# Peptides against a protein of PDB entry 7RZF: the designs that were tried, part 38

Target 1, 358 residues: chain A of PDB entry 7RZF
Amino acid sequence: PFQEEHLKQLYKIVPIKDIRNLYVTFPIPDLQKYYKSNPGHYLGHLIGHEGPGSLLSELKSKGWVNTLVGGQKEGARGFMFFIINVDLTEEGLLHVEDIILHMFQYIQKLRAEGPQEWVFQECKDLNAVAFRFKDKERPRGYTSKIAGILHYYPLEEVLTAEYLLEEFRPDLIEMVLDKLRPENVRVAIVSKSFEGKTDRTEEWYGTQYKQEAIPDEVIKKWQNADLNGKFKLPTKNEFIPTNFEILPLEKEATPYPALIKDTAMSKLWFKQDDKFFLPKACLNFEFFSPFAYVDPLHCNMAYLYLELLKDSLNEYAYAAELAGLSYDLQNTIYGMYLSVKGYNDKQPILLKKIIEKM
Target 2, 358 residues: chain A of PDB entry 7RZF as posed
Amino acid sequence: PFQEEHLKQLYKIVPIKDIRNLYVTFPIPDLQKYYKSNPGHYLGHLIGHEGPGSLLSELKSKGWVNTLVGGQKEGARGFMFFIINVDLTEEGLLHVEDIILHMFQYIQKLRAEGPQEWVFQELKDLNAVAFRFKDKERPRGYTSKIAGILHYYPLEEVLTAEYLLEEFRPDLIEMVLDKLRPENVRVAIVSKSFEGKTDRTEEWYGTQYKQEAIPDEVIKKWQNADLNGKFKLPTKNEFIPTNFEILPLEKEATPYPALIKDTAMSKLWFKQDDKFFLPKANLNFEFFSPFAYVDPLHSNMAYLYLELLKDSLNEYAYAAELAGLSYDLQNTIYGMYLSVKGYNDKQPILLKKIIEKM

## One batch from the design tools (peptide; aimed at target 1 H41 G44)

Design b2_p17_2_s4 (made by RFdiffusion4, then SolubleMPNN; from b2_p17_2, 10 letters changed)
Fold by OpenDDE base, seed 1:
Structure b2_p17_2_s4 (fold): chain B 358 residues (1-358), chain A 17 residues (1-17)
Amino acid sequence: as target 1 above (358 residues)
Amino acid sequence: VSRLHLGEPGNKYIEVE
């Protein structure tokens, strides 16, 4: 476990690749025994959320961060880390202190709202879906993974332990949140801009770095992180599937798509799944417009329209993706292509939202 | 995204002991 001397430290690291990353790391207790409640997953879900009012949304709006990941990582035996990792823009590299301030403002928002049972229930449901409909892994890799985790879980639970949440433990969520404090922080900044400014070399890989204490003034700024009114808890994810009924194969099911509707304005082709028997569907729409490719101006307008449409759908994209739904929008020489894929239960909801934005 | 894919060989975490 890190002693006090290892806390409130800043590491400036020179990468081999041209990358800009920030790692904000908090030592936390070993949460392995709490796998049934998984408080680290709850916090990782919220901190790593990409929807409106999220930490990432605010940091992206400022042009400082491209991507954000939050979650627990195994450490050495008997302790873990909670890590917030961001991909920095060139501008973001200049605003690391402010980025971390926003992280603490978001964490303070989580403290103020307290543990939410509905958020836990969504995590539980998402993980249950992911477990139930897990894709086949390569046998060798899967067996090796299972053999490794047999050290941590009872044999009866080894297949389910990484997925199935059973217990809402607000006390454990609060316990982990209490460790996410400025006094418990380790910061690593990875950038080529530190080349020639380092004084240490890592033993194993020869990585050049500099270690510095974070100034007490900076720690105090982070400790005094106020509630930023831009940060909000996510809304309920309406895309989480609840119906997994598989309809029986029709007696006249063809191996190829059948034309089931033919009108002057639309043709509809349908093929029932005869192979996988999953509660999933693929909806594909080709929209035809005589104006889409008539001249360079109309072509550019059609392109711009799709880019604006995609931007207007960003609020739903992440929630849909979490729920195992995806969509794709493309320009074609004839108009537009839309694809909606994933669990069939909530596809109509996503499709409706797409059409309402069109 | 909640999954820290820490396993890509390029992200050398300096485990400062």
Scores: peptide ipSAE 0.012, ipTM 0.515, DockQ to the pose 0.077
OpenDDE base, seeds 2, 3, 4, 5: peptide ipSAE 0.008, 0.007, 0.007, 0.009; ipTM 0.437, 0.430, 0.394, 0.436; seed 5 fails the geometry check

Design b2_p17_3 (made by RFdiffusion4)
Pose (drawn by RFdiffusion4):
Structure b2_p17_3 (pose): chain A 358 residues (1-358), chain P 17 residues (1-17)
Amino acid sequence: as target 2 above (358 residues)
Amino acid sequence: SEIKTLIDTSVSTPVKW
């Protein structure tokens, strides 16, 4: 649908709720026919990746961006999109050309070195382990899902869809990585600061927007000289699991969780798993404080402190959320709350680091 | 309706859980 008359364009949209965002849209051909190598997932694993020396951490370090989501958007049949969607700070709306410039800096940093063998082996291993201990399904919604993808795949791999990968073909990685060029951009800015500046309006919904077609100054400023920032490739993962042993049932087996520790400081509830036999457990905690909801100031500083703790610890723990260990730490009325779940091997390192950062 | 297509934030993810 994107013919070349309406490429290289930058719209400005006025919302109703106060948000600020930047959408970078590329068009790409259909890659659903390539469901073995999956080059879109490779570039989505290399673009939208938080951690040390990556695209998001540098934009955090310049104070312009809270978070960004990579990957490719799939539309209808025979055509596909690719999206880099970002949200903006107060002075992140002033430097949009520099943000997209850094996006092509990281793309060119990934074009000078191109394919990687160990990233494909690591992602394939992760999907294989994540498929081998695939948990039980709720019968409603699961049959709709496997009847939703039954149109594309043969009868043998109706289940093993986007789980098992056979081959690493760098040609398709290079092909989809070439289609991401600044002659293929379509920038869209959402900001509530364009109230009285919009000429055009939407008939269907009634929204207002613009046409600021990007002059060639900034296009030929985008693809001209792109060496690097302080970017780097992600490093070797240490949260990949190795212990897949189901521990045996002990003498005192109970059908309900029993109180084991009762002190004036803490109490526990424990139950070994009897039904599922998956090498994974869930640990949860609820810390109490009478000072958490005293007045609005003390009920306000709790969200700020807990949010800054999540800010400063996502850079560390994104590898744990990527390997299958997910944590969550949010506030409640009475006190604050913690819940770490996932594979059975790396809960102590993660929970201990959470406490010592807390 | 082209605007709503441009501001659609539904993308795929490479790892499945």

Design b2_p17_3_s1 (made by RFdiffusion4, then SolubleMPNN; from b2_p17_3, 7 letters changed)
Fold by OpenDDE base, seed 1:
Structure b2_p17_3_s1 (fold): chain B 358 residues (1-358), chain A 17 residues (1-17)
Amino acid sequence: as target 1 above (358 residues)
Amino acid sequence: SLLRELLDTSVSSPLKW
C-alpha cells in the first residue's frame, strides 16, 4: 500500500503517442472478498455514467473531456485502486485542477445522496442479463481466463462471480467513498506538452516523467468541494429488459424474410430467428423521401437533420447501450436508414423515443 | 510500476463489458 509520502502526488508523463490523459487514482482496500456486493462497480457505474447530470456530461459541456472511465483496478495483493480516467482536450489540459474539483463535487454528491438500493438493483439486473446471454468466447482465451480467476473465487462460483451481484452493502459503498478524498489522491497527467520538462526516467520503458507534490492550497480547494447543483443521480434505466420469453418457431417459418405487409406507404418484411433463439431482434427501417438527394442543399439539410437528431438522442443512447440496446441512423441517397438492435422487450420504448424526436 | 500500469493498462471500463 502507498504510504503518506506517495499520496497527494502529481505525475507529469510524456507519452510516445500523441495522447492527453488524466488519471485520478485512489488507493482503496482489497474488495475481492466483496465480489457479491461489488461496491467498486456501484461507484464506477455512477462516476462513469454518461447521462444527464453526470460528471462526464458536465466536463463535456465545458469542452474539457472527451471520455471518462471510473472503476476499481487491481493493484498488488491486499490492495486495489479506484481510478477515474479521462481523455483530455487541449483546453482540458489547461483545466486539470478544475476537472478534479468537479470529480470531488460529484463524489460529494454521492456522499450526500447516500447508497441507493435501486442503483444496486439496476447493476444486478444488468449483470444478470449480461451473464445469461453472454456471447461465446474463444475456448482457449476463456479457459485461460477461468484458470486465472480460480485463484480468487470458489470453484462453484467461478463462472458467476464476475457478474452476479447478491448483496446490497451500503456500508461498503460508504467505506470506498471515504477513500475517494483529496488527501488520498494520486494524479497522473499524460501529455507530449511535458517533453523536455521532465527530470526522471522510468526504469522499464524509459518513460520520461516528473513527480511533484500537489500544493496544499490545491488539496484544500478540492477538500472544500461544494455541492454542484448540476450533478444529479441518473434516472432509472427504462431500457433494462425484464421479459426474455422466446416465442415458438412458427410452423411456416421461412429461411428468408417474408413480406407480411404491403401498402402504398410501407412494406414490412419479417424473419423469425431460427438459429440463435435469443430474446433479441433487429428492426431496420428505410425511410424514402424524394427530397433527400434532389440537390446539394437538400442533401446537406438531410445530413444536418440526422446530426441534430443524433445529438437530441444522446440522453437515451447511453442508457440504451447499458441495457444491450443500440440504434444506428444513416443518410441514404433515398432518405434515411434507422436500425434498432438488442433485447426485444424494450425496443418499442427506444423506438418510440427515436420517433418522438424525429 | 504504477506508471507502467497506468500506461499499459487501458483501464477497461467496467461499463464497457
Scores: peptide ipSAE 0.010, ipTM 0.536, DockQ to the pose 0.396
OpenDDE base, seeds 2, 3, 4, 5: peptide ipSAE 0.005, 0.009, 0.008, 0.008; ipTM 0.400, 0.513, 0.494, 0.465

Design b2_p17_3_s2 (made by RFdiffusion4, then SolubleMPNN; from b2_p17_3, 10 letters changed)
Fold by OpenDDE base, seed 3:
Structure b2_p17_3_s2 (fold): chain B 358 residues (1-358), chain A 17 residues (1-17)
Amino acid sequence: as target 1 above (358 residues)
Amino acid sequence: RLLLELLDPSVRKPIKW
């Protein structure tokens, strides 16, 4: 376990690659024994959320962060880490203190709202879907993984322990959340901008870094993080599938797409799955416009339109992605291509949202 | 996103804090 001397430290690290990353790390207790409730997953889900009122949404709106990842990581025996990792913009590299303030404001929002059973239930449902429809792994890799985790889980639970949530434990969520404090923080900034400004070299990889104590005034600013009214808990994920029924194969099912609708404005082809028998579908739409590629101006406008559309859908796309739905939008020389893929149950909801934004 | 595997091996393992 880190002693007090290892806490409230800032590390400036020179990467080999041109990357800008911030790591905000908190030592936490070993949560392995709490795998049935997985409080670190609950917090990682919320802190790492990308929907409206999320930490990432606000940090993106500031132009400081591109991506955010939150969750627990294994440490040495008897302790873990909770890590918030962000990809920094060039501007974000100048605002690291403010980025971390926003992290603590979001954490304070989670404290104020308290543990939510419905959020746990969504995590449970998502993990159950992931377990049920998990792809086949290579036997050798899978066996080695299972052999490793047999040290941590009962034999009867070894296949399910990493996926199936069983117990809502608000006390454990609060316990972990109580460790996510400025007095317990370790900060690492990774940027080439620190080249020639370091005074230490890591022994194993030759990584150049500088270590500094975080000023007490900065720690105090983070400790006094107010509730930011821009932060909100996620809304319920409407894309979580509940119907997994597989329709019977039609007697007249063709091995190729059949034309099932032909109109002046649309043609529709359909192929039933005859191989995989999954509760999934692929919806592909080609939109034709004579204006899409008529000149460079129209081409650029069509490109800009799709970029703006994707930006406007980003918040919904995340909730859909969590639920095993994806979409793709591409410019074509003839117009636009839209694809919606994943579990069929909630595809109409995602498609409707896309069309409403178009 | 939820933290799955941070270890892009291409980022020389950040100093195992």
Scores: peptide ipSAE 0.057, ipTM 0.638, DockQ to the pose 0.066
OpenDDE base, seeds 1, 2, 4, 5: peptide ipSAE 0.047, 0.014, 0.054, 0.049; ipTM 0.638, 0.554, 0.635, 0.630; seed 5 fails the geometry check

Design b2_p17_3_s3 (made by RFdiffusion4, then SolubleMPNN; from b2_p17_3, 8 letters changed)
Fold by OpenDDE base, seed 1:
Structure b2_p17_3_s3 (fold): chain B 358 residues (1-358), chain A 17 residues (1-17)
Amino acid sequence: as target 1 above (358 residues)
Amino acid sequence: DLLRELLDTSVSSPIKW
């Protein structure tokens, strides 16, 4: 476990690859025994959220960050870390202190709102769906994984322990939030810009780095992080499936798609699943336009349109993806292609939102 | 240790589907 001397430290690290990353790490208690409530997952879900009012949304709006991941990580037996990892832009590399300030503002927002049972329930439902409809893994990898996790979970729960949430524990959420403070922070910045500016070499990999204490003034700045009115809790995820009914196979089910509608403006092909029997569907739409590929201007306008459409759908894309829905939009020489895949229950909701933005 | 933690790219990716 890190002692006080290991806290409030900044590491400047030279990577082999041309990458720019920021790691903000907090030592936390071992949460393994709390797997049924998984307070680290609750916090990771919120801190790592990509929707409107999220930490990532704000940092992206400033052009500082491309991606953000938040969550618990195993350290050694008896302690864990909570890590917020961001991919930095070139501009973001110049604003690391401000990025971390925004992290603490978001954490302060979470403290002010307190633990939300509905968020826990959403995580529980998502994880239950993920468990119930988990894809087959390669036997070798799966057996090795199960053998490893048998050290951490009861035999009876070993298959479910990583997925199924049982207990809402606001006390544990608050306990973890209380560890996410500036006085407990370890910061690592990974960039080639530190080449020739390091004074230490890591023993195992030969990684060059510099270690510095974070100035007390910077720590105080982060401690005084106010409530930023741009940060909001996510809305409830409307894409979480609730109906998993498998419709009976039709007696006349064909091994190939059948034409079920033929009109001057549309053809519809349908194939029922006769193999997997999953509550999933794949909807594919080909839109034909004589203007899509007439000349270079129209072609470029069609591409620009789809890029703008994708951008306008970003608010739904993340929530849909969390719920096991995906969409794909592509330009074709004939027009546009749309695919919607995943749990069939909420596909109409996603499809409606896509069409409304089109 | 931190460098190992950082280089161990097994950051539990959020279960990206």
Scores: peptide ipSAE 0.014, ipTM 0.550, DockQ to the pose 0.395
OpenDDE base, seeds 2, 3, 4, 5: peptide ipSAE 0.007, 0.007, 0.013, 0.006; ipTM 0.522, 0.532, 0.549, 0.506

Design b2_p17_3_s4 (made by RFdiffusion4, then SolubleMPNN; from b2_p17_3, 9 letters changed)
Fold by OpenDDE base, seed 5:
Structure b2_p17_3_s4 (fold): chain B 358 residues (1-358), chain A 17 residues (1-17)
Amino acid sequence: as target 1 above (358 residues)
Amino acid sequence: DLLRELLDTSVRKPIKW
């Protein structure tokens, strides 16, 4: 495990690929025994959230970060890490200290709000849905995975342990939050911009890097992270399905989509699922416009429209995606294609939001 | 260890379901 001498360190790493990444790592206790409460997953869900008022939303608004991932990672036996990983823009590479300040401001927000049982319940519900409707895996891979996780979980729970949450443990959430402090930080910046500026080589892979102590003034700046009023806890996820009823197969169910509505403005085809019997649907819409492909200008305008629409939907799309809903928007030579897929219970909500943004 | 972790691109994305 990392000792005090290994904390407050900055690593500048030269990648083989042209990538820009920031890793902010905290040593944490081994959480394996707490898999039923999974406090690291709770914190990962919030820190890695992409909705309004999230860490990622703010960092994106600054143009500093493209993507963010937060969560626990296994270390060696007896310890773990909590890692916040971001994909940096070129501008973000110049603002690493400010990015990390925002991370600590968000963590401070989580401390101020305290553990929220409703967030745990959402995580529990999401995981339960994912477990219940888990796709079949290839037997070889699945068996190998199960054999591996038998070292970590009781035999009776080996199939459920990675999914099913049982216990809300605010004490464990606070315990992990108490480890997410500037004095415990390890920072790694990965960029080709450090080429020729490194003084060390990693033994196993030959990776060039430089190690520096983070200045005490920077640590103090992060320790004094104020509450940023832009940060908010996520709203309750309205897309989490609650109804999983599967309607009985219609007596006259056709093997192909049947035309069930025909009007001057619309045609509707329907095919009931007769194979999978899942509480899921695929809604596909083709919008026809004579203007979509009439000339190069209109074609480009239609393309730009969809890109702007996708951008405007991004925050809502994340909440839907967490709940197992997805959408796709594409330009066609005839107009626009929209697909909404996932659990049928909340598809109308997502569809309505998409249409309201259109 | 951190460098090994960084080079191992198999950082399991936290379960973004």
Scores: peptide ipSAE 0.006, ipTM 0.462, DockQ to the pose 0.371
OpenDDE base, seeds 1, 2, 3, 4: peptide ipSAE 0.005, 0.005, 0.005, 0.006; ipTM 0.470, 0.417, 0.458, 0.479

Design b2_p17_4 (made by RFdiffusion4)
Pose (drawn by RFdiffusion4):
Structure b2_p17_4 (pose): chain A 358 residues (1-358), chain P 17 residues (1-17)
Amino acid sequence: as target 2 above (358 residues)
Amino acid sequence: MTADEKAFELRTQTFYS
């Protein structure tokens, strides 16, 4: 649907709720026919990746961006999109051309070195382990899912869809990586600061927007010279699991969790798993404090401190959320709360690091 | 949401229109 008259354009949209965002839209052909190499997932794994020396961490370091989501959007049939959607700070709206410039800097940093064998092997291993211990399904919604993808795949791999990968073909990685060029951009800015500046309005919904077609100054400033920032490729993963042993049932087997420790400091509830036999467990905690909800100031500093703790620890723990160990730490009325779940091997390192950062 | 479902969504980063 994107003919070349309406390419290289930058819209300005006025919202109703106060948000600030930047959408970068690329058009690409259909890649649902390529469901074995999956080049869109490869570029999605290399663009939207938090951690040391990556696209998001540098925009955090310049104070412009809270978070960003990569990957490719799939629309209808016979055509596909690719999106880099970002949200903005107060002075992140002043430097949009520089943000998109850094986006093409990281794209060119990934075009000078191109394909990687170990990233494909690592991602295939992760999907294979994540498929081997695939948990049970709720019967409603699961049959709708496997009837929702029954139209595309044959009868054998109705289940093993986007789980098992056979081949690493760098040609398609290079093909979809070439279609990401600044002659294929469509920038869209959402900000509430354009209240009285909008000429055009939407008939169907009634929203207002603009047409600021990007002059060629900034296009030929985008693709001209792009060496690097302080970017780097992600490093070897250490949260990949290795212990897949189901520990045996002990003498004192109980059907409900029993109180084992009762002190004036803490208490526990423990139950070995009897039904599922998956090498994974979930640990949860609830820390209490009478000072967490005393007045609005003390009920306000709790969200700020806990949020800054999540800010400063996502850079470390995104590899744990990517390998299958997910944590969550949010505030409650009484005190604060913690819940770490996932594979059975790497809970101590993660929970201990959470405490010592806490 | 389970930890495996969140990790699978983070690996695929697939959007739908």

Design b2_p17_4_s1 (made by RFdiffusion4, then SolubleMPNN; from b2_p17_4, 8 letters changed)
Fold by OpenDDE base, seed 1:
Structure b2_p17_4_s1 (fold): chain B 358 residues (1-358), chain A 17 residues (1-17)
Amino acid sequence: as target 1 above (358 residues)
Amino acid sequence: ASALEKALALRNQKFYL
């Protein structure tokens, strides 16, 4: 575990690649024994959330951050880290103190709301779906992975322990959240802008860096992080599948798509899955408009329309993705193409939301 | 995303038509 001398430190690191990254790291206890409740996953889900009222949404709105990842990482024996990692814009590199302030404001929001059992249940359900329908791993990679994790889990649970949540432990969530404080922070900024401004070299890779203490004034600013009214807990994920029924193969099932509806305004082709037998579907829609490509103006309007439509759907995109749903929208020379893919159960909900925004 | 959620989401999107 890091001693006090290793806390409240800022590392300015020169990368080989042209990248701008911020790592906000908190030493936490070893949570391995709590795998059934996985409080680090609960916090990583919320802190790393990309929906409305999320930390990332606010940081993107300011033009400071492109991507955000939150979660636990293994450390040395007997401790872990909780890490918030962001990809910084050029502007974001100038606002690192403010970015971290927003992180602590979001963390303070999580403290104020307290642990939510419904959020835990969503994490549990998402992980159960992911486990049940995980792709076949390569045998060598899978065997090596299982061999590695056998040191941490009972043999009977080793296949499920990474996925299955069983116990809601608000006490452990609060315990981890209590470690996410400014007095327990280690900050690393990775940027080429620090070239020629470093005084140390890392032993293993020759990485140039500078270590500085974070000023007490800055720590105090982060300690006094108020509740920012822009931060909200996510809404319930309505896209999480609950029905996994596989319909029997129809006796007249064709190996190719069959035309099942033919009207003046629409043609519908259908093919039942005869190979995979998964509770998944692909819905593909081609929309035809005589105006889509009639001239450069209409072409640009059709393009702009789809960009605006995509933007208006951003609030659902992340929740759908987490639930194993995806959509694609593209311009065609004849109009528009829409594809909806993933678990069939909640596809109608996503499709309805897309249509309501159209 | 969380590191786990991102990994899970990416796995679930692999539907080969």
Scores: peptide ipSAE 0.023, ipTM 0.587, DockQ to the pose 0.084
OpenDDE base, seeds 2, 3, 4, 5: peptide ipSAE 0.021, 0.007, 0.022, 0.023; ipTM 0.650, 0.549, 0.664, 0.657

Design b2_p17_4_s2 (made by RFdiffusion4, then SolubleMPNN; from b2_p17_4, 7 letters changed)
Fold by OpenDDE base, seed 1:
Structure b2_p17_4_s2 (fold): chain B 358 residues (1-358), chain A 17 residues (1-17)
Amino acid sequence: as target 1 above (358 residues)
Amino acid sequence: KTALERAKELRLQKFYL
């Protein structure tokens, strides 16, 4: 367990690779025994969210961060860590204190809103879907994983324990959230800009670093993090599948795509799945325009259009991805290509959102 | 993303912090 001397520390680390990362780490209790409620996953889901009003959305809007990951990590025996990790831009490297302030503002927002049972239910549903329809793992990797987790879970639950949430425990969510405080923080900044500015070397890998105490003024600034009105809880994920019915194979089902619609303006090909028997579909659309590739200007305009369209869809892309839906938009020499893939149940919703932005 | 989601994407670069 980290003692007080290990808290409120800043590590400046020189990487081998040209990377810029920030790790904000909080020591937390061992949450393994709470796997049925998984409060760390609840918090990781919210802190790591990428939708409107998320921590990442705000940090991206400032040009400071590219990616964000939030969640629990195993530590040594008897404790864990909660880590917020961000990929820093060059500008973000100059604003680490402000980035961390925004982290604490978001955490403060979570405190103010309190635990939300509907968010837990979404996590439960997402995990249930992921478990039910997970791809076959490589046997060797899977057996090794199972052997490892048998130490933590009852035999009857070992296959499901990592996925199935059973208990909403707001008290445990609040308990973990109470550990996410400035007085309990360990900060690591990874950047080549610290080369020649380090005074220590890590024993195992020879990593050069400098350790500094975070000034009390900075800690106090983070402790006084106000509610930032830009931070909001995510909206309900409309893309979570609820219908998993697999339609029976039709007697007239062909092993190859069949042309089922042929008009002057459209052709439609269809193939029913005869192999996988999953509640998934692939919708592929090819759009033809005589203007798409007529000259360099039109080509560039078509490219710019799709880039802007993709950007406008970012608010849905993350929620769709969480729910096992994906889309792809590509320029073609004849126009554009759209693909929607994943669980079939909510594909029409995603498709409608895409079309509404087109 | 969650740590679990990222772990699926990133080969665990063991950043020993």
Scores: peptide ipSAE 0.037, ipTM 0.710, DockQ to the pose 0.130
OpenDDE base, seeds 2, 3, 4, 5: peptide ipSAE 0.035, 0.029, 0.037, 0.032; ipTM 0.701, 0.704, 0.702, 0.702

